# Peptides against a protein of PDB entry 3HUF: the designs that were tried, part 35

Target 1, 320 residues: chain A of PDB entry 3HUF
Amino acid sequence: MWIIEAEGDILKGKSRILFPGTYIVGRNVSDDSSHIQVISKSISKRHARFTILTPSEKDYFTGGPCEFEVKDLDTKFGTKVNEKVVGQNGDSYKEKDLKIQLGKCPFTINAYWRSMCIQFDNPEMLSQWASNLNLLGIPTGLRDSDATTHFVMNRQAGSSITVGTMYAFLKKTVIIDDSYLQYLSTVKESVIEDASLMPDALECFKNIIKNNDQFPSSPEDCINSLEGFSCAMLNTSSESHHLLELLGLRISTFMSLGDIDKELISKTDFVVLNNAVYDSEKISFPEGIFCLTIEQLWKIIIERNSRELISKEIERLKYA

## One batch from the design tools (peptide; made by RFdiffusion4, then SolubleMPNN)

Design b2_p30_5_s3
Fold by OpenDDE base, seed 3:
Structure b2_p30_5_s3 (fold): chain B 320 residues (1-320), chain A 30 residues (1-30)
Amino acid sequence: as target 1 above (320 residues)
Amino acid sequence: SEELKKKIEEEEKAVKEYEEEEKKKKELEE
């Protein structure tokens, strides 16, 4: 989201969130959802128009800011952004930090981008929330992104966490739920005047982790915890592969259970399968190899002695 | 503080000069 602040009292000493939309900035406007009052002698009654666009799909992957357009409203002293005069037709900015000078005002308005990019685990929740979040200037999507700051977990009591949730946790993404999104929506009007009233996502995350025994105490407890072990997996999801990489595993891929030859077995400590394949093919597993699901692996990884537990299961099946 | 004072004085001067120029333009059109 875009946040503006200014030196001195020209913004009444408060930081303000600018959501996607249009703002008239000037000396003779009243502060509201579409107007920003700035008082200085050289500032025109209506001085500039700020237009913030909704996030693009590209912004979800890059973590870039919503496009910030500035237009001077044919003022006496003009408008500058980052020491450059705004063109007659207006200019558009994608920088994360903007220094906006209105006329010859001795104080500068500082606009900065606070990165918030929300990944959803399922398309149904994305469909429900994407429009509202985009109107807050928050990029949203389903796919993994290096720009992802938050991950939405579905609040189903007693359900196992998904691979997406496991991976988000290990990536140190802030896991949030629908309650946080609802809370964020309720404070929208109040945060226009005071950006400090934005709800704390870290508190929501701490509460999720505390109330769910399926999470370890820290992602650092799991990262590289299986270093030195080797696994084979079906070439299915990229998220599953990345999750296993974060555990420090050496990964081999195969297309079908029939492709698991003696050579692969000799180099592999265990085979990771999805639930559908595990349940359907359980009777046809190769002899002498430990097969498990990602969810079964996760239950081992969250234990303090994960390496010892994995070693015991491997040994048990080699000698069975 | 001195830099801020200078910027305030520069703004005041620029506004005054502009008001004087606009007044002269009106007096020439009348």
Scores: peptide ipSAE 0.389, ipTM 0.861, DockQ to the pose 0.937
Fold by OpenDDE base, seed 2:
Structure b2_p30_5_s3 (fold): chain B 320 residues (1-320), chain A 30 residues (1-30)
Amino acid sequence: as target 1 above (320 residues)
Amino acid sequence: SEELKKKIEEEEKAVKEYEEEEKKKKELEE
């Protein structure tokens, strides 16, 4: 989201969020959802137009700012951004920090980008929330991105957390739910004049983790917790592979259960299967190897003695 | 700060000069 602040009293000492939309900036406008009053002798009644674009798909992957357009409204003293005069047709900016000078005002408006990028676990929730979040200047998507700051967990009561949620947790993204998104939507108008009223997602995250026994106390409890173990995995999702890597596992890939030969068994401690293969092929599992789902593995990993638990399961099947 | 004082004085001067120029233009059109 874009936030503006200014030196001195030209913005009444307040920080303001600029959501996607158009703003008229000037001396003789009233502060509202589309106007920013700035008081100085050299500032015109209507001085500049700020236009914040909605997030692009590229912004979701880069964590870059929504495009910020500035147009001078044919003023006496012009407008500058980052010490450069704004052109007659206006200019567009993708920098995360903008120093905006209106006319000869002694004080500058500082615009800065606060990165917030929300990944969704399922397309249904994305479809429900994406439009509203984009109108807040928040990029949204389904695919994993290094720019993602938040991850929306699907609240299905009584279901195991998804692989996406597990991976998001280990990546140290802030896990949120629909309750946070609802709250975020309600504060839109109130945060215009006071950016500090933006709800803290970390509090929501802490509550999710505290109230759900499927989460460890910290990502650090699980990262490299299985160092020294080896697994074989069906070559499926990149997220599942990255999750197993974050656990410190050595990973071998296979295409079918028939590829699990004696050689693979000799160098592998356990086999990780997706739910569909596990349920359909459980009668055809190779002898002498521990097969489990990622969800079953996760239930072991969240325990403090995960290494001992896995070792016992491996031993039970090798000597059976 | 001395720098801020200078910037305020520069703004005041620029505004005054502009107002004087606009006044002269109107007086020439009348």
Scores: peptide ipSAE 0.390, ipTM 0.862, DockQ to the pose 0.947
Fold by OpenDDE base, seed 5:
Structure b2_p30_5_s3 (fold): chain B 320 residues (1-320), chain A 30 residues (1-30)
Amino acid sequence: as target 1 above (320 residues)
Amino acid sequence: SEELKKKIEEEEKAVKEYEEEEKKKKELEE
């Protein structure tokens, strides 16, 4: 989201969130959803137009800002952005930090991008919320991105958390739910005057973790918890692979259960399978190897004694 | 800040100069 602030009293000492949309900036406008009052002697009644575009798909992957357009409204003293005079037709900016000088105002308006990028675990939730969040200047998507700051967990009562949720947690992404998104939508008008009124996602996250026994106390409890163990994984999802890497596992990949030979077994402590393969093929698993699902593995790794538990299971099946 | 004071003075000067120019323009159109 774009936030503007200024030194002195030209913005009344307040920070303001600028959502996608158009703003008239000037001395003789009233602060509202489309107007920003800025008071200085050299500022025109209507001085500049700010236009913030909605996020692009690229912005979701890069964490880049929504495009910020500035147009001078044919003022005597002009408008500058980053010490450069704004052109007659306006200029567009993708920098995360903009120093906006209106006329000869002694103080600059500082616009800065606060990165917020929300990944969704399922397409249904994305479809429900994407439009509203984009209107807040928040990029959204389904795919993993290094730019993601938040992850929306689906509230399915009694269901196991998804691999996406597990991975998001281990990546230290702030996990949120629909309640946070609802709250975020309600505060849109209130944050016009005070950007600090933006709800803190960390409170939502803490509540999710506290109320769901499927989460460990911290990501740090699980990261590298299985260091020194080796697994073989059916080539399924990149997220599953990355999850196992974050556990500190040495990973071998295979394409079919038939590829699990004696050599692979000799180098592998356990095999990780997807649910479909596990359920269908459990009767045909290779002898002398421990096979489990990611969800079963997750139940082990969230325990304090995860290493001892997994070692015990490996030994149990090796001698069975 | 001396720099801030200077910037304020520069703004005030520029505004006065502009107002004087606009006044002269109106006086010439009358």
Scores: peptide ipSAE 0.390, ipTM 0.863, DockQ to the pose 0.954
Fold by OpenDDE base, seed 4:
Structure b2_p30_5_s3 (fold): chain B 320 residues (1-320), chain A 30 residues (1-30)
Amino acid sequence: as target 1 above (320 residues)
Amino acid sequence: SEELKKKIEEEEKAVKEYEEEEKKKKELEE
């Protein structure tokens, strides 16, 4: 989200969130959802127009800001952004930090991008929430991104957490739910005047983790917990591969269960399969190798003695 | 700061100069 602040009380000492939309900035406007009052002698009654675009798909992957357009409203003293005069037709900015000078005001408006990117686990929830979140200036998507700050967990009571949720947790992404998204949508009006009123997702996250025994106490308890073990994985998803990497596993990939030869078995402690392959092919598993799903692996990983548990299971199957 | 004082004075000067120019322009159009 874009946040503006200014020195010298020209914004009344308040930080303001700028959502996607158009703002008239000037001395003789009243602060509202579309106007920003800035008081200085050289500032025109209507001085500039700020237009913040909705986030792009690229912004979701980069964590880049919504495009910030600045237009001078044909003022005598002009408008500058990052010490450069704004052109007559306006200029667009993708920098995360903008120093906006209105006229000859001795104080600058500092606009800064606070990164918030929400990943969804399923397309249905994305379809439901994306429009509203984009109107808050929050990039949204389904795919993993290094820019992802929040992950929406689907609340299915009694179901195991998804691989996406597991990976989001290990990446230290703040896991949220639909209740938090609903709360975000309601605060839009209240946070216009005070950016500090933006709700903290960490309380939502703490509650999710506390109420779900499928999560370890911290991501750090699981990261590299399986260092020194080797697995083979069916080449199915990048997310599953990244999850196993975060566990510290050496990963070999194969295309089919038929490719699991004696050489692979000799170098591999266990085989990780998706649920569909595990359920369909469990009768045809190669002898002498331990096969499990990611969900089964996760149940072991969340235990404090995960290394000992896996070692015992590997030994049990080697001698069976 | 001294720098801030200077910027305030520069703004005040620029506004005054502009107001004087606009006044002269109105007096010429009348």
Scores: peptide ipSAE 0.392, ipTM 0.863, DockQ to the pose 0.948

Design b2_p30_8_s4
Fold by OpenDDE base, seed 4:
Structure b2_p30_8_s4 (fold): chain B 320 residues (1-320), chain A 30 residues (1-30)
Amino acid sequence: as target 1 above (320 residues)
Amino acid sequence: KEEEEKKIEEEQEEELKKEKEKKEELEKLK
């Protein structure tokens, strides 16, 4: 989201979130959802127009800012952004930091991008929330992204957490739920005068982890917990691969169960399968190899003695 | 009208001077 602050008292010592939309900036406007009052006699009554666009799809993957347009309103001394005079038709900016100078005023408005990018695990929840979140200047999507700061877990009662949720947790992404999204949507008006009123997602995350026994106490409990073990995985999911890497596993990939030869078995401690392959009655697993789903693996790795548990299962099948 | 415009300009120049002085003071405190 875009946040503005200013040097001196020209913004009354307050920081403000700028959501996507249009703002008239000037000395003689009243602060509201479409106006920003600046307190200086060196600034025109109506000086500039700021326009913040909604996030692009690219912004979801890059964590880049919503486009920030600045137009001077035909003022005597113009407007500058990053020491450059704004063009007559206005200019657009994608920099994360903007130093905005209005007229001859020596105090600048500093606009900075606070990265918030929400990944959804569920397409239905994305469809429900994306419009509202985009109107807050928050990029949203389904695919894994290095720019993701928050992850919305799917709350299906009685289901295991998804691979996406597991990976988000190990990546140290803040896991959130619909309650946080609802709260986030309600603060829009209250944060006009004070950007510090933005809700903290960390409390929501702590409550999710505390109330769900499918999570370890921290990502650090699982990261590299299986260092020294080797697995083979069906080449189906990048998220699954990255999850297994974060566990410290050496990973071999295969395209079909028929590709699991004696050589692969000799180098592999266990095979990780997706649920569709594992649950298939038509599939005979190779003899002498431990096959499990990623969800079954997760149930083992969240235990404090995960290494001992995995070792016992491997040995049980070597002597069977 | 011209005298009023001139007075407004002089007041704006004086205020701009005060704003610059205040900025320089704030920069010395950083």
Scores: peptide ipSAE 0.352, ipTM 0.853, DockQ to the pose 0.061
Fold by OpenDDE base, seed 3:
Structure b2_p30_8_s4 (fold): chain B 320 residues (1-320), chain A 30 residues (1-30)
Amino acid sequence: as target 1 above (320 residues)
Amino acid sequence: KEEEEKKIEEEQEEELKKEKEKKEELEKLK
């Protein structure tokens, strides 16, 4: 989201969130959802127009800002952004930091981008929330992105967490639920005057982790916890692969259970299967190899003695 | 009308001077 603050108390010492939309900026406007009052006699009554675009799909992957357009409203002394005069037709900016000078006013308006990108695990939830979140200037998507700051899990009591949720936790993404999204939707009016009134996602996250025994105490307890072990996995999902990499596993990939030869077995401590293959092929598992699902692996990893537990299961099958 | 416009310009220049002085004071405190 874009946040503005200003020097010399020309914004009354307050930080303001700018959501996607159009704002008239000037001395003689009243603060509302479409106006920004700036307190200086050196600024025109109506000085500039700020237009913030909704996030693009690219912004979800890059964590880049919503496009910020500035137009001077035919003022005597113009408008500058980052010491450059704004063109007659207005200019668009994708920089994360903008120093906006209105006319001869010595005090600048500082606009800065606070990155917030929300990944969804469920396409139905994305479909429900994407439009509203985009209107807050928050990029949204389903696919994994290095720019993601938040991950939405479904608040289903008693359901196992998904691979996406496991991976989001290990990559230190703030996990949130629908309650936080609901709260975000309510702040739009209150944050016009005070950007500090934005809800803290970390409180929501702490509550999720505290109330769900499927999470370890920290990501650090699991990251590289299986370093030195080797696994083979069915080539099913990129998220599953990335999850296993974060555990410190050496990973071999195969296309079918028939590709698991004696050579692969000799180099592999265990095989990770998806639920569908695990359930369908339980009877046909190769002898002498430990096969498990990601959910079964996760249950081992969240334990304090995960390395001992996995070693014991590997040994049990070698001597059976 | 011309005398009123001139007076408004002079008041604006004086306020701009005060704003510059205030900025210089704030920059000295950084």
Scores: peptide ipSAE 0.348, ipTM 0.851, DockQ to the pose 0.061
Fold by OpenDDE base, seed 5:
Structure b2_p30_8_s4 (fold): chain B 320 residues (1-320), chain A 30 residues (1-30)
Amino acid sequence: as target 1 above (320 residues)
Amino acid sequence: KEEEEKKIEEEQEEELKKEKEKKEELEKLK
């Protein structure tokens, strides 16, 4: 989201969130959803127009800002952004930091981009929330992205957390739920006057983790916890692969259970399967190897003695 | 009209001077 603050109390000492939309900026406007009052006699009554676009799909992957358009409203002394005079037709900016100078006023408005990108685990929830979140200047998507700051956990997704949720936790993404999204939707009016009134996602996250025994105390408890072990995985999902990498596993990939030869078994401590393959192929599992699902693996990893538990299961099947 | 415009310009110049002085004071405190 865009946040503005200003020098010399010309914004009344307040930080303001700018959502996608159009704002008239000037001395003789009243603060509302479409106006920004600036307290200086050196600024025109109606000085500039700010237009913030909704996020693009690219912004979800880059964590880049919503496009910020500035137009001078035919003022005597013009408008500058980052020491450059705004052109007659207006200019558009994608920089994360904008120093906006209105006329001769020595105090600048500082606009900065606070990155918030929300990943969804469920396409139906994305479809429900994407429009509203985009109107808050929040990029949204389903795919993994290095720019993602928040991950929406679906509370209706049964008694177990998804692989996406597990991976989001390990990569230190703030996990949120529908209650946080609902709250974000309601604060839009109140945050016009004070950007500090944005709901704390970390409080929501702490509550989710505290109330769900399927989460370890920290990502650090699980990261590299299985260093030195080797697994084989069916080449099905990138998220599953990245999850296993974050555990410190050496990963071999296979296309079918028939590709699991004696050589692979000799180098592999256990096989990770998806639920569908695990349930359908239980009778066809290679002899002498520990096969488990990612969900079963996760249940072991969240335990303090995860390495000992896995070692015992490996030994049980190698010497049987 | 011309005297009123001149008075408005003088008031704007005085205010701009005060704003600059205030900015310089704030920058010295950083």
Scores: peptide ipSAE 0.352, ipTM 0.853, DockQ to the pose 0.060
Fold by OpenDDE base, seed 2:
Structure b2_p30_8_s4 (fold): chain B 320 residues (1-320), chain A 30 residues (1-30)
Amino acid sequence: as target 1 above (320 residues)
Amino acid sequence: KEEEEKKIEEEQEEELKKEKEKKEELEKLK
């Protein structure tokens, strides 16, 4: 989201969130959803127009800002952004930091981008929330991105957490739910005058983890917990591969169970399968190797003695 | 009209001078 603050109390000492939309900036306007009052006699009554665009798909992957357009409203002394005079037709900016100077006023307006990118675990929730979140200047998507700051967990009562949720937890993404999204949608008007009124996602996250026994105490308890073990991975998502990598596993990928020969079994501690393959092919598993699902692996990983538990299961099947 | 415009310009220059002095004071406190 874009946040503005200013020197010399010309914004009344307040930090303001700018959502996607158009703002008239000047001395003789009243603060609302489309106007920004600036308190200086060196600034025109109506001085500039700011236009913030909705996030692009590229902004979701890069964590880049919503495009910020500045137009001078034919003022005597013009408008500058980053010491450069704004052109007659206006200019557009993609920099994360903007120093905006209105006329001869010695005090600058500082605009800065605070990154918030929300990944969704399912397409149905993305379809429901994407439009509203984009109108807050929040990029949204389904695919993993290095720019993601938050992850929306699908709440199904009594179901195991998804691989996406497991991976989001281990990569230290803030896990949120639909209740937090609902709260974000309602605060839009209240945060116009004070950017500090933005809801804290960390409280929501702490409550999710505390109330769900499927989460470990911390991601640090699980990261590299299986260092030195080797696995074969069949018919899993890219998120499954990254999850196993964060556990410290050496990973080999295969297309079918038929590709698992005696040589591979000798080099591999266990095979990781998705639920569909595990349920359909369990009668065709290679002899002398431990096969498990990601969800079964997760149940072992969240235990304090995970390495000992996995070692016992590997030994049990090598001698069976 | 010319005397009113000149008075408005003088008041704007005096206020701009005060804003510059206030900025210099704020920069010395950082």
Scores: peptide ipSAE 0.345, ipTM 0.850, DockQ to the pose 0.060

